# Designs tried in a protein design run: peptides against a protein of PDB entry 3NZW. Part 249

Target 1, 212 residues: chain A of PDB entry 3NZW
Amino acid sequence: TTTLAFRFQGGIIVAVDSRATAGNWVASQTVKKVIEINPFLLGTMAGGAADCQFWETWLGSQCRLHELREKERISVAAASKILSNLVYQYKGAGLSMGTMICGYTRKEGPTIYYVDSDGTRLKGDIFCVGSGQTFAYGVLDSNYKWDLSVEDALYLGKRSILAAAHRDAYSGGSVNLYHVTEDGWIYHGNHDVGELFWKVKEEEGSFNNVIG
Target 2, 222 residues: chain B of PDB entry 3NZW
Amino acid sequence: QFNPYGDNGGTILGIAGEDFAVLAGDTRNITDYSINSRYEPKVFDCGDNIVMSANGFAADGDALVKRFKNSVKWYHFDHNDKKLSINSAARNIQHLLYGKRFFPYYVHTIIAGLDEDGKGAVYSFDPVGSYEREQCRAGGAAASLIMPFLDNQVNFKNQYEPGTNGKVKKPLKYLSVEEVIKLVRDSFTSATERHIQVGDGLEILIVTKDGVRKEFYELKRD

## One batch from the design tools (peptide; made by RFdiffusion4, then SolubleMPNN)

Design b2_p27_6_s1 (from b2_p27_6, 17 letters changed)
Fold by OpenDDE base, seed 1:
Structure b2_p27_6_s1 (fold): chain B 212 residues (1-212), chain C 222 residues (1-222), chain A 27 residues (1-27)
Amino acid sequence: as target 1 above (212 residues)
Amino acid sequence: as target 2 above (222 residues)
Amino acid sequence: MTLWVPNEAQQEVLKRREELEAEFAKK
C-alpha cells in the first residue's frame, strides 16, 4: 500500500493506490483506500483491510452523530482524536492501521492528521503511509512547494503514487486522487497504473530503467 | 499445537452479469486427503434474492450463513417486511465477520444478487470482514487457479484489440447467462483436473429479477 | 462502545490468527 496526503496553498491533495494483498497473493487491484467520511472529510487506509474499513466506517458514523447533536460539522482534530482514542483502547489486541484523516473546516482550515494503531497521532503538512511510503516521499519531497498550482499538486500526488507502485510490490492497480477544498473534497478519478506509467514515461522521459 | 480451524477444501465462484449474478460451488467436502462427502452443498439461497457461500472451514461457514439468514429474518421484522438490499446485506455480513475479529470465521465469503438498479452484484469478504463489490471472484482451494482465468475471460485482462500492438485494450462487455454458465463449468472442470480438493459436483445458483434458479452438474469423482 | 478483550483461550487463537495472516487482505 501507498497512501499520501499533503497541504498546499490550494488545500489538500490525497492520493492512494488500490492494491490489496494476502501474503504473496494479489487479493485485489481495485480496492478503495479512501473513505469519504463526509463531504469535507476523508480517511485513508493502510494496514489491515478489515481493521481500516470497519473502524473508519465506524468513525464516519461517529462524525455524523456529532453533526446531529452539535449542529455543526466535526473538526478534523476531533475526528482524528476519536479514531486515535479507539485504537489506543485496542492497543496490543492486534489492530493494524495507518490512517490519515484529511479535512477542511472554517476553524482549522485544511488539516491532516496521521493516526496509527500504535497510538500515534500527528498533525502535519505532508504524510506518506504504507509499504511504498519511502518511494512516494522520494518524489513528493523533491517537488513539493506550498505554492503549487492545483493542477501541479494533483499531478505530484498522482506521480508520487506511481513511483511507489513501480518499486513496491505491495502497491499498484490504480491511483485514486482527491482534492480537498473549503467547499469539500473533489474526486479526480481512477488512474490505471499501467496506462499512467507509459504516459508519464513518454512525457517526462522518466523510468529509464524500463525499456519500452 | 491446538488448531481450532479445519479446512474442508472446496471452491466457490461468483460472477456478476448485467441483470443477473451467479454463485457456484463444488460439492466436495474433504479433510486432508479424505473425502467426507461428495455432495455437501455450500451455496445457499438466503432470501430476498441473495445467495451466499462461505468456503473454508465448513463449521464456520455454516454458522456464518445461519447467522446471516437469521439477520434477514430480523430485518424483515424490524422494517415491515422490507427487502434487504445487497449492499445492506454486505454491511451486515461485515459486522458478523468483524464481530469475531479476534476469533475469526475461517472462511472466504461471497454473496451474489442484484443491486437496487437491478444490476448483477458480487461481494467478496475476507475472514474478518473486509469486503469489495467485484465483477467476479473465486474463493477456496482452487481460487489461485481460477482467478487468473476469470481476469482474462470476464474482465478481459491482457486482451488487446488486434493490430494495435497492445496499445488498445479489448473493450469490456457483459456476458450472457449462457456464457457465464459455460465459463463457470469450464473453470470448475479445469480446477478439478489440477486440485484434489475440488470435484464430485457443481451447484450453480443464478439470481435474476425472477428469483433464484439452481443448476447441478457432475464433476470428476477422482 | 463495548471493548472486547480476549480471554486466555482466545489469546491462543490470536496466535493462530497471526499464522493465518496470509489469509487476510492487507492494504
Scores: peptide ipSAE 0.026, ipTM 0.733, DockQ to the pose 0.060; fails the geometry check
Fold by OpenDDE base, seed 2:
Structure b2_p27_6_s1 (fold): chain B 212 residues (1-212), chain C 222 residues (1-222), chain A 27 residues (1-27)
Amino acid sequence: as target 1 above (212 residues)
Amino acid sequence: as target 2 above (222 residues)
Amino acid sequence: MTLWVPNEAQQEVLKRREELEAEFAKK
């Protein structure tokens, strides 16, 4: 798995691969590792698929309850805290989760929280989470700037996942790409890694370790 | 160390068509090297045009299917006999599975039916309730043998248009019912030849707008 | 199915990165 999220002048970019594995077996190439909690809030999934899918969906329900009670959208801080508190209650029970909660509220602006099953909760500007995270960071950190255009930021997110998919055996399938703004998240499509690889190789002259 | 789980073998296979879906399973039930039954159905019509199979430890599978069938009944009771949608069924099954997160059902679960738009749908579950909608999925003993074949024949993986030097993929298209049935039969025939836990009989449940149809084919009985 | 979960070493790297980013943002 490789997931990433980063803040920039245009909001938040979220990009994830779609491969699931069971040992050496590729279980799926089409897993949705982004949960659309609500139109303004995204959760990413790494670790146990069931743990992430179940509890992040549960989180969505809690966020909806908040909205109904308080007549306003939940903050990203509060949403991430709900999840963090939940997983902390199960600490030592064997949950496996590495998630990013990403959203944009008027009060907070673009906001990313990392939450894992060990009880860690971190607010930050850039996170790569997964077995391919180091490969993603290699590309992302080398090209990241706050002032990126939306187009360049989207490409950078996509390109970073592609790098991870190329080098990490546990990452691949496709890239799912999101842009989070004050108006909510925008889905920017599913990009097959195979097709994307050849396109990028040709356009950039990159991936020279592979002869076409 | 005490192992509360058994393995009864077998294989299941789901494929979604355009306006239909199929869920198939062999009828062999085995423990270790002993055949318990040559005809033990493991694919079930659960009502509301939903078919289900939970393959692995048969006791767990039967328990899960029973619980789901009960859930369907309760859903009708609570919602004035409203038809349970396939996506809602998937969510329900997730809750059933994850409810035993720390003592899981040792099964690979697949359901098939039609979505709200009348399109074929297949959902697959891991033992603890993660699920996704897919075009096809094999589960059980011979899944590793069948899935690559399905990837090639259903999803046209690694197939390219002639004359494009491998640059243009073969376009995706839906298969007919007849093509899918043939594919299922070929898959199980091949699996039976290579895996001792698969054989005896093949039951195929076909879901269409008109309901659930069942077909049976004999497999090798070695 | 298991998706990747960061081990202890990887978690330390994530924390360290956050600390570094915070320092650079104050600069």
Scores: peptide ipSAE 0.153, ipTM 0.751, DockQ to the pose 0.102
Fold by OpenDDE base, seed 3:
Structure b2_p27_6_s1 (fold): chain B 212 residues (1-212), chain C 222 residues (1-222), chain A 27 residues (1-27)
Amino acid sequence: as target 1 above (212 residues)
Amino acid sequence: as target 2 above (222 residues)
Amino acid sequence: MTLWVPNEAQQEVLKRREELEAEFAKK
């Protein structure tokens, strides 16, 4: 798995691969590793698919209950805290989760929290999470600027996942791309890694290790 | 070392069509190298046009299916006989599986039916409850043999239009029920030849708007 | 939502579960 999220002047970019594995078996190439919690809040999935899918869906329910009770959207901080508190209850039990809670509220602005099954909760501007995270960071860190245009930011997110998909055997399938703004998240499509690879190689003159 | 799990072999296969879905399974039940039964059905009509199979450790599979059937019953009771949708069924099964997260059901679960738009739907689950809607899925002993075949024949992976030098992919299209049944039969016939845990009989449950029908075919009994 | 917590007997099979997950559970 490779997931990433970063803040920039235009909001938040979230990009994830879609490969799931069971040992050496490619179980799926089409897994949705982003859970749309609400129109303004996304959760990403890395680690155990069931753990992330179950608990982030549960989180979505908790967020909805908050909205119904308080008649306002839950903050990204509060949502991430709920998840963090939950994983603490299972500390040492063997949950495997590396998640990013990404959202935009009027009070907080664009916000990213990293939450994992070890109980770590971090607020930050840039996170790459998963087995391919180092490959994604290599591209992302080298090209990241706060002042990126939305177009450039979207491309950078997509390109970073592509780099990871190319080098990490546990990442691949497609890139799912999101842009989170004050008006909510916008889905920017599913990009097949195979097709994307050749397109990027041709346009950038990159991936010269592959003869095509 | 204490091992609470068995492996009863077998293979299951789901394929979604345009306005139908199929879920198929062999009828062989085996422990190690001993055939326990040549006819032990593992694909079940659970009501509400939902068919289900949980393949792996048969005791766990049976328990899970029974729990789901009970869930369907309770759903009707609580919701004035409202039909359980396939997506809601998938969520319910996730809860059943994940409820045993630390002592999981040792099964690969597939359900098939129609979505709310009347389109064929197949959902597959891992042992701990992660699930995905797919056009096709194989589970069980011969899944690794069948799944690549399904990718090629259902999803047209690695197929290209003639004369395009591999530049134009074959367009996706739905298969007819006859084509799907043929594909299922061919898949199980091939699997039976290469895997000792697959054989004896093949049951195919076909879900349409008119209900669930069952077909049976003989497999190799060696 | 009732959270499921493993008992002592279930903890004995956690190692086996982890092995099974490594083989059969999606990651």
Scores: peptide ipSAE 0.138, ipTM 0.769, DockQ to the pose 0.063
Fold by OpenDDE base, seed 4:
Structure b2_p27_6_s1 (fold): chain B 212 residues (1-212), chain C 222 residues (1-222), chain A 27 residues (1-27)
Amino acid sequence: as target 1 above (212 residues)
Amino acid sequence: as target 2 above (222 residues)
Amino acid sequence: MTLWVPNEAQQEVLKRREELEAEFAKK
């Protein structure tokens, strides 16, 4: 798995691969590793698919309950804290979760929290999470600027996942791409890694380790 | 060493069509190298036009299917006999599986039916309850042999339009019931030849708007 | 959901489960 999220002047970019594995077996190439919690809040999945899918879906229910009770949208801080508190209760039980809770509220602005099954909760501007995270960081860190245009930011997110998919055997399939703004998240499509690879190689003259 | 799990072998296969879905399984039940039964059905009609199979350790599979059938009954009781949708069924099964997250059911679960739009639907689950809707899925002993074949024949992976120098993929299209049944039969026939845990018989459940139809075919009895 | 607490015998099963999850559970 490779997931990433970063803040920039235009909001948040979220990009994830879609490969799931069971040992050396590619279980799926089409897994949705972004949970759309609500129109303004996203959760990413890395680690155990069941753990992330179950608890982030549960989180969605908790967020909805908050909205119903409080008559306002839940903050990214509060949503991430709910999840963090939950996983902390299971600390040592064997949950495997590396998640990013990404959203945009008027109060907080664009906000990313990293939450993992070890009980870590971190607010930050840039996170890559998963077995391919180091490959993604290599591209992302090298090209990241706060002042990126939306177009450049989307491309950077997509390109970073592509790099990870190329080098990490546990990442691949496709890139799912999101842009989070004050008005909510916008889905920017599913990009097949195979097609994307050849396109990027041709356009950039990159990936010279592959002859084509 | 205490091992709470057995492995009863077998293989299951789900394929979603346009207005139908198929869930198939062989009828061989084994332990190690001994055939326990040559006809032990493992694909079940659970009501509400939902078919289910949980392949792996048969005791766990049977337990899970029974629990799901009970959940369907309770759903009817609580909701004035409302039909359980396939997506709601998938969520329910996730909860059943994840409820045993730390002592999992040792099974690969597949359900098939029609979605709310009347389109074929297949959902697959890992032992701890992660699930995905897919066009096709193989599970069990010969899944590794069958799944690549399904990728090629259902999803047309690595197939290209002639004359395009491999640049244009073969367009996706729905398969007919007859084509799917043929594909299932070919898959199991091939698997039986290469895997000792697959054989004896093939039971296919076909879900349409008219209900569930069952078909049976003989497989090699080696 | 309530945390399942294993007994001593089940703790051994948990170790085996982890091995099985590596093989069969999606990640």
Scores: peptide ipSAE 0.145, ipTM 0.770, DockQ to the pose 0.065

Design b2_p27_6_s2 (from b2_p27_6, 16 letters changed)
Fold by OpenDDE base, seed 3:
Structure b2_p27_6_s2 (fold): chain B 212 residues (1-212), chain C 222 residues (1-222), chain A 27 residues (1-27)
Amino acid sequence: as target 1 above (212 residues)
Amino acid sequence: as target 2 above (222 residues)
Amino acid sequence: MFLHVPNEKQKEILERREELEKEFAEK
């Protein structure tokens, strides 16, 4: 798995691969590792697929309840805290979760929290999470700037996941790409890694370790 | 050491068409190397045009299917006989599975039906309730043998247009019900030849807007 | 089904990165 999120002048980019495994078996190449919690809030998934899918869906329900009770959208801080408190209650029980809660509120602006099953909750500007995270960081850190255009930021997110998919055996399938703004998240498509690889190689002259 | 789980073998297969879906399973039930039954159905019509199979430990599978069927009844009771949608059914099954997260049902679950737009739908579940909608999925003993075949024949993986030197992929298209049934039969016939836990009989449930139809075919009884 | 997670070393790197980002934001 490789998931990433980063803040920039245009909001938040979220990009994830779509491979799931059971040991050496590729269980799926089409897993949705982003949950759309609400129109302004996304969650990413790494670890146990069921743990992430179940509890992040549950989180969505809690966020909706908050909206109904408080008559305002839940903050990214509060949403991430709900999840962190929950997983902390199960500490030692064997949950496996590495998630990023990404969203935009008027009060907070674009915000990213990392939450894992160990009880860690971190606010930050750039996160890569999963077995391929170091490969993604290699590309992302080398090209990241706050002043990236939306187009360049989207490409950078996509390109970083592609790098991880190329090097990490546990990452692959496709890239799902999101842009989060004050108006909500925008889905920027599913990009097959195989097709994307050849396109990028040709356009950039990169991936020279592979002979076309 | 006490092991609460058994493995009763078998294989199941779901394929979604344009306006239909199929869920198939063999009828062999085994323990270790002993055949318990040559005809033990494992694919069930659960009502509301939803068919379900939970393959692995048969006791867990039967329990899960029973719980889901009961859930369908309760849904009708609570919602004035409203039809349970396939996506809602998937969510319900997730809750059933994850409710036993720390003592899981030892099964691979597949359901098939039609979505709200009348399109074929197949959902697959892991033992603890992660689920995904897919065009096709094999589960059980011979899943590792069948799934690559389905990738090739349903999703046209590694198929290219003739004369393009492998540069143009074969376009995706829906298969007819006849093509799907043939594919299912070929899959199980092949699996039976290579896996001892698959055989005896094949039941195929076909879901259309008109309801659920069942077909039965003999497999090797070796 | 599993979505592979980072090892402990990778987690440490992640945590360290966030610490550094906080330090830069406070400047």
Scores: peptide ipSAE 0.273, ipTM 0.832, DockQ to the pose 0.102
Fold by OpenDDE base, seed 1:
Structure b2_p27_6_s2 (fold): chain B 212 residues (1-212), chain C 222 residues (1-222), chain A 27 residues (1-27)
Amino acid sequence: as target 1 above (212 residues)
Amino acid sequence: as target 2 above (222 residues)
Amino acid sequence: MFLHVPNEKQKEILERREELEKEFAEK
């Protein structure tokens, strides 16, 4: 798995691969590792697929309850804290989760929290999470700037996942890409890694270790 | 140490068509190298045009299917006999599976039916309730043998248009009921030849707007 | 089914990132 999120002048980019594995078996190439919690809030999945899918969906319900009760959208901080508190209650029980909660509120602006099943909760500007995270960081960190255009930021997110998919056996399938703004998240499509690889190789002259 | 789980073998296969879906399973039930039954159905009509199979440890599978059937009944009771949608069924099954997250049902679950638009739908579940809607899925003993075949024949993986030098993929298209049934039969026939836990009989449930139809085919019995 | 994460390595990287971000914010 490779998931990433980063803040920039245009909001948040979220990019994830779509491979799921059971040991050495590729269980799926089409897993949706982004959960749309609400129109302004995204959750990413790494670790146990069921753990992430179940609890982030549950989180969505909690966020909705908050909106109904408080008559305002839940903050990213509060949403991430709800999830963090939950997983902490199960600490030691065997949950496996590495998640990013990404969203926008008027009070917070674009915000990213990392939350894992060990009880870690971190606010930050750039996170890569998963077995391919180091490969993603290699590309992302090298090209990241706050002042990226939306187009360049989207490409950078996509390109970083591609790099990880190329080197990490546990990452692949496709890239799902999101842009989060003050108006909510926008889905920017599913990009097959195989097709994307050849396109990028041709356009950039990269991946010279592969002889086409 | 006590192992609460058995493995009763078998294989299941779901394929979604345009306006239909199929869920198939062999009828062999085995423990280790001993055939317990040559005809033990493992694909069930659960009502509301939803078919379900939970393959692996048969006791867990039967329990899960029974619980789901009960859930369907309760749904009708609570919602004035409203039909349970396939997506809602998937969510319910996730809750059933994840409710035993720390003592899982040792099964690979597949359901098939029609979505709200009348399109074929197949959902697959891991033992703890992660689920995905897919065009096809194999589960059970011979899943590793069949799934690559399905990738090739249903999703047209690694198939390219002639004359394009491998640059243009074969376009995705829906298969007919007849084509799907043929693929299912070929898959199970092939699996039976190479896997001892698959054989005896093949039961196919076909879901259309008109309801659930069952077909049975003999498989090799050695 | 797993979305593979090396938990120990993940923690180390995240901790290092947090440290770096703090350093940049203080500068």
Scores: peptide ipSAE 0.268, ipTM 0.828, DockQ to the pose 0.113; fails the geometry check
Fold by OpenDDE base, seed 4:
Order: structure tokens, then C-alpha cells, then sequence
Structure b2_p27_6_s2 (fold): chain B 212 residues (1-212), chain C 222 residues (1-222), chain A 27 residues (1-27)
């Protein structure tokens, strides 16, 4: 798995691969590792697929309840805290979760929280989470700037996942790409890694370790 | 250490068509190297045009299917006999599975039916309730043998248009019910030849707008 | 089904990043 999220002048980019594994077996190439919690809030998934899918869906319900009770959208801080508190209650029980809660509120602006099953909750500007995270960081950190255009930021997110998919056996399938703005998240498509690889190789002259 | 789980073998396979879905399973039930039954159906009509199979430890599978069937009954009771949608069924099954997250049902679950638009739908679950809608899925003992075949024949993986030097993929196309049945039969026939836990009989449930029909085919009895 | 994560490495990287961010903010 490789998931990433980063803040920039245009909001948040979220990019994830779609491979799931069971040992050496590729269980799926089409897993949706982004949960659309609400129109303004995304959750990413790494670790146990069931743990992430179940509890982040549950989180969505909690966020909706908040909106109904408070007549206001939940903050990213509060949403991430709800999840963090939950996983903390299960600490030691064997949950496996590495998640990023990404959203945009008027009060907070673009916001990313990392939450894991060990009880860690971190606010930050750039996170890569998963077995391919180091490969993603290699590309992302080398090209990251706050002042990236939306187009360049989207490409950077996509390109970083592609790099991880190329080097990490546990990452692959496709890239799902999101842009989060004040008006909500925008889905920027599913990009097959195989097709994307050859396109990028041709256009950039990259991936020279592979003969075209 | 006491192992509460058995393995009763078998294989199941789901394929979604345009306006139909198929869920198939062999009828062999085995423990270790002993065949318990040559005809033990493991694919069930659960009502509301939903078919279900939970393959692995048969006791867990039967328990899960029973619980789901009960859930369907309760849903009808609570909602004035409203039909349970396939997506709602999937969510329900997730909760059933995840409710035993720390002592899981040792099964690979597949359901098949029609979505709200009348299109074929297949949902696959891991033992703890992670689920995904897919065009096809194999589960059970011979899943590793069948799944690559399905990738090639249903999703046209690694198939390219002639003369394009491998740059243009074969376009995706829905298969007919006849084509799907053929693929299922070929899959199970092949699996039976290579896996001892697969064989005896093949039961196929086909879901259409007109309901569920069943077909049966003999497999090798070795 | 798993979405593979190396937990220990993740923690190390996050800790290192936090340290670097603090150092940068203090400059």
C-alpha cells in the first residue's frame, strides 16, 4: 500500500494505490483506499482493510450525527479525534490502521491528520503511509513546493504513487486521485499503473531501468 | 494449541454480467483427505434475488448464511416487505463478519445479484468483513488457480488489440450468460484436475430479473 | 486482506519529520 496526502496553496492532494495483498497473493488490484466520509472530508486506508473500512465508515456516521446535532459540518480536527479516541480504546486488541483524515473547513482551512491504531494522531502538511511510503516520499519531497499549481500538484501526487507502485511489490493496480478544496473534494480519476507507467516513461524519459 | 477452525475445501466463483450474475460452487465437502460428501451445496438463494456462499470452514459458513437469511427476514419485517438491495446486503454481511473480528468466521464470502439499476453485481468479503464490488471473484481452495484465469477471460487482462504492439488493450465487454457459464465450467473442470479439494459436482445459481435458476453439472469424482 | 504497512518504519519517519519541522520553524 501507498497512500499520500499533502497540503499546498490550492488545498490538499490525496493519492492512493489500489492493491490489496494476503501474503504473497494479490487479493485485489481495485481496492478503494479512500473513503469519502462527506463531501468535504476524506479518509485514507492502510493496514487491515476491514478495520479501516469498518471504522472509517463508522466515522462517517459519527460525522453525520455531528452535523445533525450541531447544524454545522464537523471539523477535521474533531473528526480525526473521534477516530483517534476510538482506536485508542481498542489499543492492544489488534487493530491495524494507518489513516489520514483530510478535509477543508472554513475555520481550519485545508487540514490533514494522521491517525494510526497505536494511538498516534499528528497534524501535518505532508504524509505518506504504507509499505511504499519511502518511495513516495522520495519523489514527493524532491518536487514538493507550497506554490505548486493544482495541475502540478495533482501530477506530483499521481507520480509519487507511481514511483511507489514501481518499487513496492505491495503497491500497484491503479492510482486514485483527489483534490480537496473549500468547496469539497474532487475526484480526479482512476489511473491504471501499467498505462500510466508507459505514458510517464515516454513523456519524462524516466524509469530508465526498464527498457521500453 | 487447540484449533477451532476446520477446512472443508471447495471453491466458489462469482461473475457479474450486464443484466445477470452468477455464483457457482463445487459440491465437494472434505476434511483433510477424507471426502465427507460429494454433494453438499454451498451456494444458497437467500431471497430478494440475492445468492450467497461462504466458503472455508463449513460450520462457520452455514452459521453466517443462516444469520444473513435471518437478517433478510427481519429487514422485511421492519420495512414492510421492502426488497433488500444488494449493496445493503453487503453492508449487513460486513457487520455480521466484523462483529466477530477477534474470532472470525473462517470463510471467504461472495454474494451475487442485481444492483438497483438491474446490472449484475458481485461482492466479495474477507473473513473479517472487508468487501468490494467486483466483476468476478474466485474463493476457496482453488481460488489461486482460477482468479488469474478470470482476470484474463472476464477482465481481458493482458489482452491487446492486434497490430498495436501491446499498447491498446482489448476493450471491456460484458459476457453473455452462455459465455459466463462456459467460463465457470471450464474453471471448475481445470481446478478439479489440479486440486484435490475441488470436484464431484458443480452447482451454478444464475440471478436475473426473473429470479434465480439453478444448473448442475458433474465434475470428476476422484 | 491487508493494506501493507511497516509500522516501525512509519513511526521513525514521522518522528524524524516532526523533528525537522521543528528545526525549520525555529530558523
Amino acid sequence: as target 1 above (212 residues)
Amino acid sequence: as target 2 above (222 residues)
Amino acid sequence: MFLHVPNEKQKEILERREELEKEFAEK
Scores: peptide ipSAE 0.277, ipTM 0.832, DockQ to the pose 0.112; fails the geometry check
Fold by OpenDDE base, seed 5:
Structure b2_p27_6_s2 (fold): chain B 212 residues (1-212), chain C 222 residues (1-222), chain A 27 residues (1-27)
Amino acid sequence: as target 1 above (212 residues)
Amino acid sequence: as target 2 above (222 residues)
Amino acid sequence: MFLHVPNEKQKEILERREELEKEFAEK
């Protein structure tokens, strides 16, 4: 798995691969590793698929309850804290989660929290999470700037996942790409890694370690 | 070490068409190398045009299917006989599975039906309730043998348009019900030849707007 | 079904990044 999120002048980019594995078996190439919690919040999935899917869906319900009670959208900080508190209660029980909660509120601006099943909760500008995270960081950190255009930021997210998919055996399938703004998230499509690889190789003249 | 789980073998297969879905399973029930039954159906009509199979440990599978059937009944009771949608069914099954997250049902679950737009739908579940809608899925003993075949024949993986020098992939298209049935039969006949836990009989449930139809075919009784 | 995360390594990397960010902010 490789998931990433980063803040920039245009909001947040979220990009994830779609491979799921069971040991050496590729269980799926089409897993949706982004949970659309609500129109304004995204959660990413790494670790146990069921743990992430179940609890991030549950989180959506909690966020909705907050909105109903408080008559305002929940903050990203509060949403991530709800999840963090939940997983902390299960500490030692065997949950496996590495998630990023991403959103944009007027109060907070574009905001990313990392939350894992060990009870870690971190606010940050750039996170890559999963077995391919180091490969993604290699590309992302090398090209990241706050002043990226939306187009360049989207490409950078996509390109970083592609790099990870190329080097990490546990990452692949496709890239799902999101842009998060104050008005909510925008889905920017599913990009097959096989097709994307050859396209990028041709356009950039990159991946010269592969003969084609 | 105490092992509460058995493995009764078998294989199941779901394929979604344009306006239909198919869920098939062999009828062999086995423990280790001993055939318990040559005809033990494992694909069930659960009502509301939803078919379900939970393959692996048969006791867990039966329990899960029973719980889901009960859930369907309760849904009707609570919602004035409203039809349970396939996506809602999937969510329900997730809760059933995840409710036992720390002592899971030892099964691979597949359901098939029609979505709210009348399109074929197949949902696959891991033992703890992660699920995905897919065009096709094999589960059980011979899943590793069948799934690559389905990738090739349903999703046209590694197929290219002739004359394009491998640059243009074969376009995705829906298969007819006849093509799907043939594919299912070929899959199970092949699996039976290579896996001892698959055989005896093949039961296929076909879901259309008109309801659920069942077909049965003999497999090798080796 | 598993979405592979090396938990210990992930934690180490995140902790190290947090430390580096703190060090950078203190400089």
Scores: peptide ipSAE 0.261, ipTM 0.823, DockQ to the pose 0.102; fails the geometry check

